# Peptides against a protein of PDB entry 3MAZ: the designs that were tried, part 2

Target 1, 99 residues: chain A of PDB entry 3MAZ
Amino acid sequence: VLNPMPACFYTVSRKEATEMLQKNPSLGNMILRPGSDSRNYSITIRQEIDIPRIKHYKVMSVGQNYTIELEKPVTLPNLFSVIDYFVKETRGNLRPFIC
Target 2, 99 residues: chain A of PDB entry 3MAZ as posed
Amino acid sequence: VLNPMPACFYTVSRKEATEMLQKNPSLGNMILRPGSDSRNYSITIRQEIDIPRIKHYKVMSVGQNYTIELEKPVTLPNLFSVIDYFVKETRGNLRPFIA

## One batch from the design tools (peptide; aimed at target 1 E69 Y85 R91 N93)

Design b1_p9_1_s1 (made by RFdiffusion4, then SolubleMPNN; from b1_p9_1 with S1G S4A)
Fold by OpenDDE base, seed 1:
Structure b1_p9_1_s1 (fold): chain B 99 residues (1-99), chain A 9 residues (1-9)
Amino acid sequence: as target 1 above (99 residues)
Amino acid sequence: GREAPPEAL
C-alpha cells in the first residue's frame, strides 16, 4: 500500500500529462507522474510566461530522499517538498494540477 | 540532460 502522494500525482504517461495540462490550464500547470524507472518520478509543467512551454523534469529517488535533475541538482526529503520547491522557485507561477 | 530551473514571473 502506498503512502499519501501529492495531490498533483497522477499515474499517467508523459503524453497524457501534456494533454491534461493543455486541455485544462485553469486547473493548474504542474503534474507529478511515474518515471520510466521504478522508484523515480517526473514533473511535467506548462508555463505560459511568454508562450506556452512544456517541460519535463526528472525526480530521482536517492536513498530516502529525492533529487530534482536540474543543472544544479536539488535534493529534498519527500515528494511533497519537491512540489513545494517548484511552487516557491517560480514564486507561485507553478501550481499543482488538481482535477 | 539536466534541465534549467523553471522560470519565475
Scores: peptide ipSAE 0.547, ipTM 0.903, DockQ to the pose 0.928
OpenDDE base, seeds 2, 3, 4, 5: peptide ipSAE 0.301, 0.301, 0.543, 0.533; ipTM 0.857, 0.856, 0.903, 0.901

Design b1_p9_1_s2 (made by RFdiffusion4, then SolubleMPNN; from b1_p9_1, 4 letters changed)
Fold by OpenDDE base, seed 4:
Structure b1_p9_1_s2 (fold): chain B 99 residues (1-99), chain A 9 residues (1-9)
Amino acid sequence: as target 1 above (99 residues)
Amino acid sequence: SRSPAPEAN
């Protein structure tokens, strides 16, 4: 049995993710993508609060959980929770990119 | 004001 991935997951590179977010900001501003190592991922966002800012985060697989590499790391049970964290933390400003 | 994303490590 294979668990589904979040809707904003795309098998794209850092560069491609950036281009996607820049090209269609109305579709969302957050993408989950494969990391450089197996079972690890990265989050790319494009926020336009003051000026457009691209940021990348490492999401590391740790046991059965995932840790977002922040100043104060956050560990969550699944990738859906990771996406939810970013949405909630920004009070909805970050939204998953949906094609 | 809108909330900025958390700072990456």
Scores: peptide ipSAE 0.493, ipTM 0.909, DockQ to the pose 0.109
OpenDDE base, seeds 1, 2, 3, 5: peptide ipSAE 0.476, 0.486, 0.097, 0.480; ipTM 0.906, 0.908, 0.749, 0.907

Design b1_p9_1_s3 (made by RFdiffusion4, then SolubleMPNN; from b1_p9_1 with E3S S4A)
Fold by OpenDDE base, seed 4:
Structure b1_p9_1_s3 (fold): chain B 99 residues (1-99), chain A 9 residues (1-9)
Amino acid sequence: as target 1 above (99 residues)
Amino acid sequence: SRSAPPEAL
């Protein structure tokens, strides 16, 4: 039995994630994807507050937790919490990409 | 190098 992944997780590259978000912005603006290292991940977002801006964040697996590599790092217990963090901190501006 | 936090409305 395997634990599920967040709905916005896709096995795509940085480039592919960017293209997905650009092509279908109505489906969401945040994607979780594999990182360059086996147990790490990356978050790609496309915010349109003033103009479209693509950003990428590192999500590092640390023990049983995950740390978002922000200027002030945030450590959370699972990937679902990581997604929730981005939604909450942006007051709903970020929404998981659901295809 | 670490990222700035995502922007809020």
Scores: peptide ipSAE 0.528, ipTM 0.907, DockQ to the pose 0.910
OpenDDE base, seeds 1, 2, 3, 5: peptide ipSAE 0.520, 0.370, 0.523, 0.523; ipTM 0.906, 0.886, 0.907, 0.905

Design b1_p9_1_s4 (made by RFdiffusion4, then SolubleMPNN; from b1_p9_1, 3 letters changed)
Fold by OpenDDE base, seed 5:
Structure b1_p9_1_s4 (fold): chain B 99 residues (1-99), chain A 9 residues (1-9)
Amino acid sequence: as target 1 above (99 residues)
Amino acid sequence: SRSPPPEAR
């Protein structure tokens, strides 16, 4: 049993996450999912800035924090903060997928 | 390779 997770967390594969976002874009465009490794996660997004684009980001568990593997890494205290980061940095363009 | 940041609105 997992501790409380962000609302957009789903135990789905990369492929499933992509399909979810494509199928119901009105529900949001960002999903948090398990990474290939135990305590790591991935963020899958579907942005339509110009054309629809699916992108995946690695969220690595580092000590008691999480690091988003960006060109300039961002370390945050919890997964809720990770979601918040993506929302804020995109000025609301990214919204958690709520099914 | 690490990813560029997500695009803003």
Scores: peptide ipSAE 0.537, ipTM 0.914, DockQ to the pose 0.916
OpenDDE base, seeds 1, 2, 3, 4: peptide ipSAE 0.086, 0.536, 0.092, 0.114; ipTM 0.758, 0.912, 0.759, 0.767

Design b1_p9_2 (made by RFdiffusion4)
Pose (drawn by RFdiffusion4):
Structure b1_p9_2 (pose): chain A 99 residues (1-99), chain P 9 residues (1-9)
Amino acid sequence: as target 2 above (99 residues)
Amino acid sequence: SRENLEHPD
């Protein structure tokens, strides 16, 4: 079976992720990346609801699950589930960045 | 700090 990282996962920095989203909005507005200074992950998003805004979220590895650090944290079993949550919670506003 | 996700109305 294939069990890769999500399609919007790139081994890029916070800065590189920000630049990728600005340069190619047509390709999506969400990137999953390695968490700086941890074995965890970060999600960088560029939303244009009111004005363009870059926002970063922490996704923590906890046991065999991942916890999205929100006001009310959400725990899911894998990273595909985390991307699904981001898409669902924003009602489809967030789309994975497919380079 | 922690923040929630946003979406259009």

Design b1_p9_2_s1 (made by RFdiffusion4, then SolubleMPNN; from b1_p9_2, 3 letters changed)
Fold by OpenDDE base, seed 1:
Formats: structure tokens, C-alpha cells, sequence
Structure b1_p9_2_s1 (fold): chain B 99 residues (1-99), chain A 9 residues (1-9)
């Protein structure tokens, strides 16, 4: 049974996520997707500040929390908070991909 | 800020 997930969650591969973001940039620039391991996820973003840049982040399940693997890791209580963090940290530059 | 969203190598 799949519990409620963020609206930008899609069961797609890294390649598919990249293609989705490139094809419809007006729909958002951030996708949450399954990681290679169960209970882990990945965030794929496509920013267009100067030139288009694709980046991937690992979101690791640790106990009841999730840790975004950054140079300075950030731990949050749920996936909704993870998405919120990316939005707030970039002051709205990153927006959930909603098709 | 964007500089805080740097993933490890």
C-alpha cells in the first residue's frame, strides 16, 4: 500500500525524470522519484539560471526521518518537508513538477 | 540559498 506522497512524486527513472523536466519546463523543475534501494528516493532538478543544469540528490530514509545528501546534510521528518525545503531554500526558484 | 544545495561528488 502506497501512503500519500508529494504531488511531484513519479515512479520514473533518472533518465525519464530528466526528459520530463526538459520537455515541459513550465510545469515545474523538480521531481521526486524512487531511489535504487527501497525506502530511499532521489530528487531531480533542472535549473535555468544561466544555462540549463540537471542535478540529482539522494534522499535517504533514516529511521522515521529523511536525510538529503548534501555537503551539509539536512534531516527532515517526511517527504513533504523535503520538497518544502527545496522550495524555501531556493526562495521559489525550485517548483514541484505538476503535470 | 542555492549554494547550500550542493550534492557530494
Amino acid sequence: as target 1 above (99 residues)
Amino acid sequence: SLENLEAPP
Scores: peptide ipSAE 0.192, ipTM 0.829, DockQ to the pose 0.149
OpenDDE base, seeds 2, 3, 4, 5: peptide ipSAE 0.107, 0.094, 0.096, 0.175; ipTM 0.823, 0.814, 0.820, 0.823

Design b1_p9_2_s2 (made by RFdiffusion4, then SolubleMPNN; from b1_p9_2, 3 letters changed)
Fold by OpenDDE base, seed 2:
Structure b1_p9_2_s2 (fold): chain B 99 residues (1-99), chain A 9 residues (1-9)
Amino acid sequence: as target 1 above (99 residues)
Amino acid sequence: SKENLEAPP
């Protein structure tokens, strides 16, 4: 049983997520995926600001919140907020991958 | 311009 998850959440590996984003960039460029054998998650993005760039971020479950591992960590109350953060921070450049 | 997020090493 899995609680409601963001639309861009997929039970895929880092490699598979990368392939999904590369194959269908028109469907979005951000995927939320499970961490390796953990309660944590990862965000994989593929931005094309200048050239295609794949990046991965760790989203750590901390208590009842989630912390995005960045130079300056950002803690949010739920995964939906995590996705929202990435969208807003990039002013819409990042869009959840909807397949 | 649109922002680009830095990723941890």
Scores: peptide ipSAE 0.070, ipTM 0.745, DockQ to the pose 0.120
OpenDDE base, seeds 1, 3, 4, 5: peptide ipSAE 0.063, 0.059, 0.058, 0.059; ipTM 0.730, 0.722, 0.679, 0.679; seed 1 fails the geometry check

Design b1_p9_3 (made by RFdiffusion4)
Pose (drawn by RFdiffusion4):
Structure b1_p9_3 (pose): chain A 99 residues (1-99), chain P 9 residues (1-9)
Amino acid sequence: as target 2 above (99 residues)
Amino acid sequence: SRENLEVPP
């Protein structure tokens, strides 16, 4: 079976992820990346609801699950599920960045 | 700090 990282996962920095989303909005507005100074992950998004805004979220590895650090944290079993949550919670506004 | 996702209307 294939169990890769999500399609929007790139081994890039916070800055590199920000630049990728600005340069190619046509390819999506969400990137999953290694968390700086941890074995966790970060999600960087560029939303254009009111004005363009870059936002970063922490996704923590906890046991065999991942917890999205939100006001009310959400725990899911894998990173594909985390991307699904981001898409669902924003009602489809967020789309994975497919380079 | 922690914040929620922005959601369009």

Design b1_p9_3_s1 (made by RFdiffusion4, then SolubleMPNN; from b1_p9_3 with R2K)
Fold by OpenDDE base, seed 5:
Structure b1_p9_3_s1 (fold): chain B 99 residues (1-99), chain A 9 residues (1-9)
Amino acid sequence: as target 1 above (99 residues)
Amino acid sequence: SKENLEVPP
């Protein structure tokens, strides 16, 4: 049994996440999904700043926290904070995919 | 181009 997860969490593959974001961009542009065969997660985003761009980020479970693999890694206490980080960092450009 | 922020690489 999983503890409460962010609303944009879906048990989908990288491919499925991409398709979800492409199909219904009005519902949001950020999905949290499970990592392959691991306790880690991945964030898939679809930004349309200039042209549609799909990117994936690793969210690594480290102890009791989570580290977003970025050029400058960011460690946060929970997945909700991870989602919040993406939203705040992009000043709202990224929004959790809600369906 | 549009002024917007991207998630840090």
Scores: peptide ipSAE 0.086, ipTM 0.725, DockQ to the pose 0.168
OpenDDE base, seeds 1, 2, 3, 4: peptide ipSAE 0.068, 0.082, 0.074, 0.078; ipTM 0.730, 0.731, 0.729, 0.721

Design b1_p9_3_s2 (made by RFdiffusion4, then SolubleMPNN; from b1_p9_3 with R2L)
Fold by OpenDDE base, seed 4:
Structure b1_p9_3_s2 (fold): chain B 99 residues (1-99), chain A 9 residues (1-9)
Amino acid sequence: as target 1 above (99 residues)
Amino acid sequence: SLENLEVPP
């Protein structure tokens, strides 16, 4: 039995994710996507705090948990929690891209 | 804020 993926998960490349966020900012500014060639994932965001900025983060699968590769790594139990972390950490500035 | 370690291209 496989758990569902977060609503902002899309099987897209880094480039495609960037284009999606740029094209429809009103739909959200955060996308979860597959890692290049592993069980890991990546998060692509587009924040407009001062100017539009695209950033990418690694979400590494570690055992049954996931570690967000930040200056101070954060380990969470599932991908839903990962998305939640980004939302809460930015006080709502980041919102999952819902297409 | 996010204290990030951005993934390089």
Scores: peptide ipSAE 0.121, ipTM 0.805, DockQ to the pose 0.196
OpenDDE base, seeds 1, 2, 3, 5: peptide ipSAE 0.107, 0.117, 0.099, 0.071; ipTM 0.817, 0.804, 0.804, 0.781

Design b1_p9_3_s3 (made by RFdiffusion4, then SolubleMPNN; from b1_p9_3 with R2V)
Fold by OpenDDE base, seed 3:
Structure b1_p9_3_s3 (fold): chain B 99 residues (1-99), chain A 9 residues (1-9)
Amino acid sequence: as target 1 above (99 residues)
Amino acid sequence: SVENLEVPP
């Protein structure tokens, strides 16, 4: 079955995403959601390294690619690659929230 | 790493 969007994509607000991650941490700790601007997205994560920490990242649609707004921006070909980047960069610490 | 920047509220 074709999945046009990553499995961890939910049409939720920043607040709702935070609540989802806090309520069921065993289901994952990363959510992709609509950004404030059309064609843009945001990533909300909840890492528990020392203490629980919620962070949000901006994913900008640029041409046919997507750029993660970091101190040193990272450009990737699609949203699936964006999710993969977060997983690999954290060596598996971040996992897509699946419910 | 992804810990460097966060979108402000």
Scores: peptide ipSAE 0.130, ipTM 0.817, DockQ to the pose 0.170
OpenDDE base, seeds 1, 2, 4, 5: peptide ipSAE 0.062, 0.053, 0.061, 0.061; ipTM 0.740, 0.712, 0.739, 0.739

Design b1_p9_3_s4 (made by RFdiffusion4, then SolubleMPNN; from b1_p9_3 with R2L P9K)
Fold by OpenDDE base, seed 5:
Structure b1_p9_3_s4 (fold): chain B 99 residues (1-99), chain A 9 residues (1-9)
Amino acid sequence: as target 1 above (99 residues)
Amino acid sequence: SLENLEVPK
C-alpha cells in the first residue's frame, strides 16, 4: 500500500513541472516529483526574488530518511518534512503547488 | 532563509 504523498507531489517530468508553475503561479511555486531513480525525488521551485527563476533540487532516499542535495545536506524523516523545510526555510516564500 | 537558499546541484 502506497503511503500518502505531500499535496504538491505530481508524477510529472521536469519540463511539465516547470510549465505547471509558470502557468498557474497563484496555486503555489513548489512541486515534488519523481526523480530519475526509484525512491528518489526532485523539488522544482519557481521563485520571484528579482525575476522568475526555476530551480530543481534532488531529494535522495537514504535509508528511512530523505536528504536534500545541498552544499550542506539536510536530512529529514519523510517527504512531508522536506516540503515543510522548504516552506520554513524561505519564511513562506515557497508554497506547495496545489492544483 | 530566502537569501541562503543555494543553487541546486
Scores: peptide ipSAE 0.064, ipTM 0.746, DockQ to the pose 0.138
OpenDDE base, seeds 1, 2, 3, 4: peptide ipSAE 0.061, 0.061, 0.061, 0.062; ipTM 0.738, 0.736, 0.735, 0.742

Design b1_p9_4 (made by RFdiffusion4)
Pose (drawn by RFdiffusion4):
Structure b1_p9_4 (pose): chain A 99 residues (1-99), chain P 9 residues (1-9)
Amino acid sequence: as target 2 above (99 residues)
Amino acid sequence: LPSLDVPPL
């Protein structure tokens, strides 16, 4: 079976992820990346609801699951599920960045 | 902790 990282996962920095989203909005507005100074992960999004805004979210590895650090944290079993949550919670506004 | 921005319906 294939069990890769999500399609929007790139081994890039916070800055590189920000630049990728600005340069190619047509390709999506969400990137998953390694968490700086941890074995965890970060999501970087560029939303254009009111004005363009770059936001970053922490996805923590906890046991065999991942916890999205939100006001009310959400725990899911894998990273594909985390991406699904981001898409669902934003009602389809967030789309994975497919380079 | 932060929240997600959700667009209106």

Design b1_p9_4_s1 (made by RFdiffusion4, then SolubleMPNN; from b1_p9_4, 4 letters changed)
Fold by OpenDDE base, seed 5:
Structure b1_p9_4_s1 (fold): chain B 99 residues (1-99), chain A 9 residues (1-9)
Amino acid sequence: as target 1 above (99 residues)
Amino acid sequence: LPTLEIPPA
């Protein structure tokens, strides 16, 4: 039983997430998945700005917030905000993967 | 587009 999670959250591995995004790019290009630690997550994306590129980001649970591990880290209050950040920051280039 | 720079996950 999980609390409400973003629609693009899947209990998949790094490898599986990559395969999902590659197989069905029309469904979206961003997946939220469990990280290596229980309360941490990872974001896997497939962007096609120049060429298709798979990238992975750490989303660390810090207190009641979440920090996206970037060159300039971003802290947000919940996972929905994390997804929103990725969408807004890329001006809609990133879209949650919806099966 | 601005790209997000990564550490591994």
Scores: peptide ipSAE 0.124, ipTM 0.808, DockQ to the pose 0.130
OpenDDE base, seeds 1, 2, 3, 4: peptide ipSAE 0.104, 0.105, 0.113, 0.106; ipTM 0.795, 0.794, 0.799, 0.795

Design b1_p9_4_s2 (made by RFdiffusion4, then SolubleMPNN; from b1_p9_4, 3 letters changed)
Fold by OpenDDE base, seed 4:
Parts: structure tokens; C-alpha cells; sequence
Structure b1_p9_4_s2 (fold): chain B 99 residues (1-99), chain A 9 residues (1-9)
């Protein structure tokens, strides 16, 4: 049985995710997507703090947990927690893209 | 967020 995926998960490429975020900023600025060629995932964000910036982060599947590849890695129990982390860490600046 | 951005493809 496969658990549900976060609402901001889309089976899209890096390029497609970027286009989605640029086209409809009002729908959110964070997308979770499949990794290039693995069981892992990637997070694509578009922040407009000073100027629009697109950034991509790696989310590695480690055992039954997930590790966000940051300067100081963060390990969480599921993908929902990963999304929550990005939201809380940015105090709401990042919001899941809901289409 | 402390950065460790995935480099461009």
C-alpha cells in the first residue's frame, strides 16, 4: 500500500516545475517532484524576497526516512514533514503549489 | 534556508 503524496507533488521535470511556478505564483511557490532517475525526490522553489529566484533541493530517501540535502541536513519521517519543514523554516514564505 | 542547491543540469 502506497501512502498519499503531498498536495504539491507533481510528476514533472525540473524545467516543467520551474515553468509552473513562474506561470502561477499565486498558487504557491514550492513543488515536490521525482528525482532524475531514482527513488529520491527534489524540491523546486521560487522565492521573491529581493528578486525572483528558482532553487532546487535534493530529498534523499534513507531507510524509512527522508533527508533534505541542506548545508545542515535534516532528516524527517515522511514527505509531508519535508514540506512542513520548508514552510515552517521560512515562516510561511514558502507555500505548497496547489493546482 | 541554509543552501545546498542542486547545481544546474
Amino acid sequence: as target 1 above (99 residues)
Amino acid sequence: LPSLEIPPE
Scores: peptide ipSAE 0.264, ipTM 0.852, DockQ to the pose 0.183
OpenDDE base, seeds 1, 2, 3, 5: peptide ipSAE 0.108, 0.101, 0.090, 0.068; ipTM 0.789, 0.780, 0.775, 0.731

Design b1_p9_4_s3 (made by RFdiffusion4, then SolubleMPNN; from b1_p9_4, 3 letters changed)
Fold by OpenDDE base, seed 2:
Structure b1_p9_4_s3 (fold): chain B 99 residues (1-99), chain A 9 residues (1-9)
Amino acid sequence: as target 1 above (99 residues)
Amino acid sequence: LPTLEVPPE
């Protein structure tokens, strides 16, 4: 069984996530997806500040927490907090993709 | 708008 996951979580590949975001930008611009490793995840975003830019981030399961792989790593207690971080950090520029 | 840091890939 799978514990509750953020609304923007989809069991999709990197490529599919990119396509989803490009196809329906009005539905959001951030997707959480399974990583290549068990218990790890990836975040795919599509920002249009100047030009459309696709970026991917690693969210590593570390003990009972999750670490977002950034130049300055950020560790959070759960995936909901991870999504919240991306939203708050960008002051709403990033919004979870709701399909 | 603030942007997130991009980790090396």
Scores: peptide ipSAE 0.093, ipTM 0.760, DockQ to the pose 0.118
OpenDDE base, seeds 1, 3, 4, 5: peptide ipSAE 0.070, 0.061, 0.072, 0.105; ipTM 0.750, 0.735, 0.747, 0.785; seed 5 fails the geometry check

Design b1_p9_4_s4 (made by RFdiffusion4, then SolubleMPNN; from b1_p9_4, 4 letters changed)
Fold by OpenDDE base, seed 3:
Structure b1_p9_4_s4 (fold): chain B 99 residues (1-99), chain A 9 residues (1-9)
Amino acid sequence: as target 1 above (99 residues)
Amino acid sequence: LPKLEIPPE
């Protein structure tokens, strides 16, 4: 049983997420999906600053928090905060994919 | 708009 999840969470693979974002860019450009290991997740984004670019980020469960795997890791209290971080960090360029 | 300048997975 899953607790409430962010609206952009989908039980899809890396490949499926990429295809979803490419097919309907007007619906958003960020997807949260299950990671390869239990209790971990991944974020797939598709930014079109200059040219379309697909990137993936690991979101690791650490205790009761989540850490976004970056050169300088960012730890947040929940998945909603993780999504908020990506939105705010890009000043709204990244938006959750809402199907 | 700024892109996310951080290392990807």
Scores: peptide ipSAE 0.130, ipTM 0.803, DockQ to the pose 0.113
OpenDDE base, seeds 1, 2, 4, 5: peptide ipSAE 0.122, 0.125, 0.120, 0.071; ipTM 0.801, 0.798, 0.798, 0.722

Design b1_p9_5 (made by RFdiffusion4)
Pose (drawn by RFdiffusion4):
Formats: C-alpha cells, structure tokens, sequence
Structure b1_p9_5 (pose): chain A 99 residues (1-99), chain P 9 residues (1-9)
C-alpha cells in the first residue's frame, strides 16, 4: 500500500512556505511542513477572507496521533486526517497547495 | 461564510 505524506507537505521553512503561497494562489493556500526545532509539524495558510493573512499552526505528534494546537485542541490519527480537518473546519476555504 | 481557525496561546 502507499502511505505518503499529504500532497501539500513540503520540506520547506516558514519563510519558504509563505512565499510559495503568495506566488501561486491558484495552486492552493495551505502547506504542511516540518516543525521548526521539533519532530512535529506546522501548517501555514494564506486566507483572503477580509485581507490576505498568513497564519501558522502547530500539529504535535502525541503517541500515534496528532494534536492540532487550537483553542480547543483536536486530535486525529494521521496527517491526512489533519488536512481533512482544516478543510472541513474552514468550510472549504482552505485548499491544499498542490505544486 | 468562511471562519478562521483560532490557535492555542
């Protein structure tokens, strides 16, 4: 079976992820990347609801699950599920960045 | 409408 990283996962820095989203909004507005200084992950999003805004979120590895660090943390079993959550919770506003 | 996610402080 194939079990790769999510399609919007790129081994890029916070800065590189920000630049990728600005340069190619047509390709999506969400990138998953390695978490700086940890084995965890970060999600960088560019939303244009009111004005363009770059936001970053922490996704922590906890046991065999991942916890999205929100006001009310959400725990899911894999990274595809985390991307699904981001899309669902924003009602489809967030789309994975497919380079 | 499109809500925004709120991060944990």
Amino acid sequence: as target 2 above (99 residues)
Amino acid sequence: SFPELKPKP

Design b1_p9_5_s1 (made by RFdiffusion4, then SolubleMPNN; from b1_p9_5, 3 letters changed)
Fold by OpenDDE base, seed 3:
Structure b1_p9_5_s1 (fold): chain B 99 residues (1-99), chain A 9 residues (1-9)
Amino acid sequence: as target 1 above (99 residues)
Amino acid sequence: SFPELVPLK
C-alpha cells in the first residue's frame, strides 16, 4: 500500500524542479522530488531575498524515519513532517509549490 | 529575518 505524498511532491528531475520554481514563483518555492536511490528524496527550494537562490537538500530514509541532510541533521517520522519542518523553521518563507 | 537551512555539502 502506497501512502499519500505531500502536495508538493512531483516526479521531476533537479533541473525540471528548478525550472518549475523559476517559471511560477507565485505558486510556492519548495518542491519534493525523487532521489537517485529508492526510498530517498530531495528538496529543491528557490528563495528570493536579495537575489534568487536555488538550494537542494537530501532527505534520506533511515529505518522508518527520514533525515534531512543539513549542517545540523534533523530526523522526522514522515515526509509530511519534513515539509512542515521546512515551513516552520523558515517561519513561512518556504511554501510548498502547488500547481 | 528567519533561520536559513544550510544543506550538507
Scores: peptide ipSAE 0.522, ipTM 0.908, DockQ to the pose 0.751
OpenDDE base, seeds 1, 2, 4, 5: peptide ipSAE 0.519, 0.519, 0.377, 0.283; ipTM 0.907, 0.907, 0.865, 0.804

Design b1_p9_5_s2 (made by RFdiffusion4, then SolubleMPNN; from b1_p9_5 with K6V P9K)
Fold by OpenDDE base, seed 4:
Structure b1_p9_5_s2 (fold): chain B 99 residues (1-99), chain A 9 residues (1-9)
Amino acid sequence: as target 1 above (99 residues)
Amino acid sequence: SFPELVPKK
């Protein structure tokens, strides 16, 4: 049984996440999904700055925390904080995908 | 503009 997850979490593949974001961009542009390992996750985003761009991020479970694998890694206490970081750091450009 | 988050390579 999983603990409560962010609303933008879906048990989908990288490909499926991309398709979801492309199909309904009005619902948001950020998805949290399972990573290749059981306790790791990935984030897929679709930003429309100049042209639509898909990016993927690794969110690694480290002890009780999570580290976002950025050029400068950021460690946060839970997945909700991870989503919040993406929203806040992009000044609201990224929004969780709510289907 | 806004800050972009660059994933680690």
Scores: peptide ipSAE 0.584, ipTM 0.921, DockQ to the pose 0.792
OpenDDE base, seeds 1, 2, 3, 5: peptide ipSAE 0.578, 0.581, 0.582, 0.583; ipTM 0.920, 0.921, 0.921, 0.921

Design b1_p9_5_s3 (made by RFdiffusion4, then SolubleMPNN; from b1_p9_5, 3 letters changed)
Fold by OpenDDE base, seed 5:
Structure b1_p9_5_s3 (fold): chain B 99 residues (1-99), chain A 9 residues (1-9)
Amino acid sequence: as target 1 above (99 residues)
Amino acid sequence: MFPELIPKK
């Protein structure tokens, strides 16, 4: 059973995600998308701190949990928690892209 | 200033 996906999930490529974020930055700056392998995902962000910066993160399925492939990895129970982590850890700078 | 999340290399 596949639970509902976060609102910022789109079945798009890395390139398409980047284009979406660049075209409509007012709608958010974070997209969840399919990874290279089934059951893995990637997150693309576009942060405008000094200059626009695009970053990509791997979100790997580990058992029933998900590990965000950070320099210091973080494991969470579901994809909603993954999105929440990105939002909370950046104190709201990252926001899910909603269109 | 907020912390950045650094992806694994």
Scores: peptide ipSAE 0.584, ipTM 0.920, DockQ to the pose 0.787
OpenDDE base, seeds 1, 2, 3, 4: peptide ipSAE 0.574, 0.578, 0.579, 0.580; ipTM 0.918, 0.919, 0.919, 0.919

Design b1_p9_5_s4 (made by RFdiffusion4, then SolubleMPNN; from b1_p9_5 with K6V)
Fold by OpenDDE base, seed 3:
Structure b1_p9_5_s4 (fold): chain B 99 residues (1-99), chain A 9 residues (1-9)
Amino acid sequence: as target 1 above (99 residues)
Amino acid sequence: SFPELVPKP
């Protein structure tokens, strides 16, 4: 069936997302969650290279596209592409959290 | 190594 949202989307807060990633790092290290404003989202990641590092990104709805608020912003056509971008750009280090 | 994605401050 059609999945309108990426599998790593959860209706959780920033704090809850952080706790989920910390509790079960083997399930993935990236969560998509609702933003504070309507039609916007946030990405929370937890990377363990040297030490665990939590980062949060804003994903802003712009017209029919989405802009990831990076130092140099990137605009993509849908949320699935947003997740793919995070996976691809980190060469697989970031993986969607699936429970 | 891999590229880091830096969030907008």
Scores: peptide ipSAE 0.564, ipTM 0.919, DockQ to the pose 0.774
OpenDDE base, seeds 1, 2, 4, 5: peptide ipSAE 0.560, 0.557, 0.563, 0.563; ipTM 0.918, 0.918, 0.919, 0.919

Design b1_p9_6 (made by RFdiffusion4)
Pose (drawn by RFdiffusion4):
Structure b1_p9_6 (pose): chain A 99 residues (1-99), chain P 9 residues (1-9)
Amino acid sequence: as target 2 above (99 residues)
Amino acid sequence: SRENLDVPP
């Protein structure tokens, strides 16, 4: 079976992820990346609801699950589920960045 | 700190 990282996962920095989203909005507005100074992950998004805004979210590895650090944290079993949550919670506003 | 996702109307 294939069990890769999500399609929007790139081994890029916070800065590189920000630049990728600005340069190619047509390709999506969400990137999953390694978490700086941890074995965890970060999600960087560029939303244009009111004005363009770059936001960053922490996704923590906890046991065999991942916890999205929100006001009310959400725990899911894998990273594909985390991407699904981001898309669902934003009602489809967030789309994975497919380079 | 922690923030929620922005959700459009």

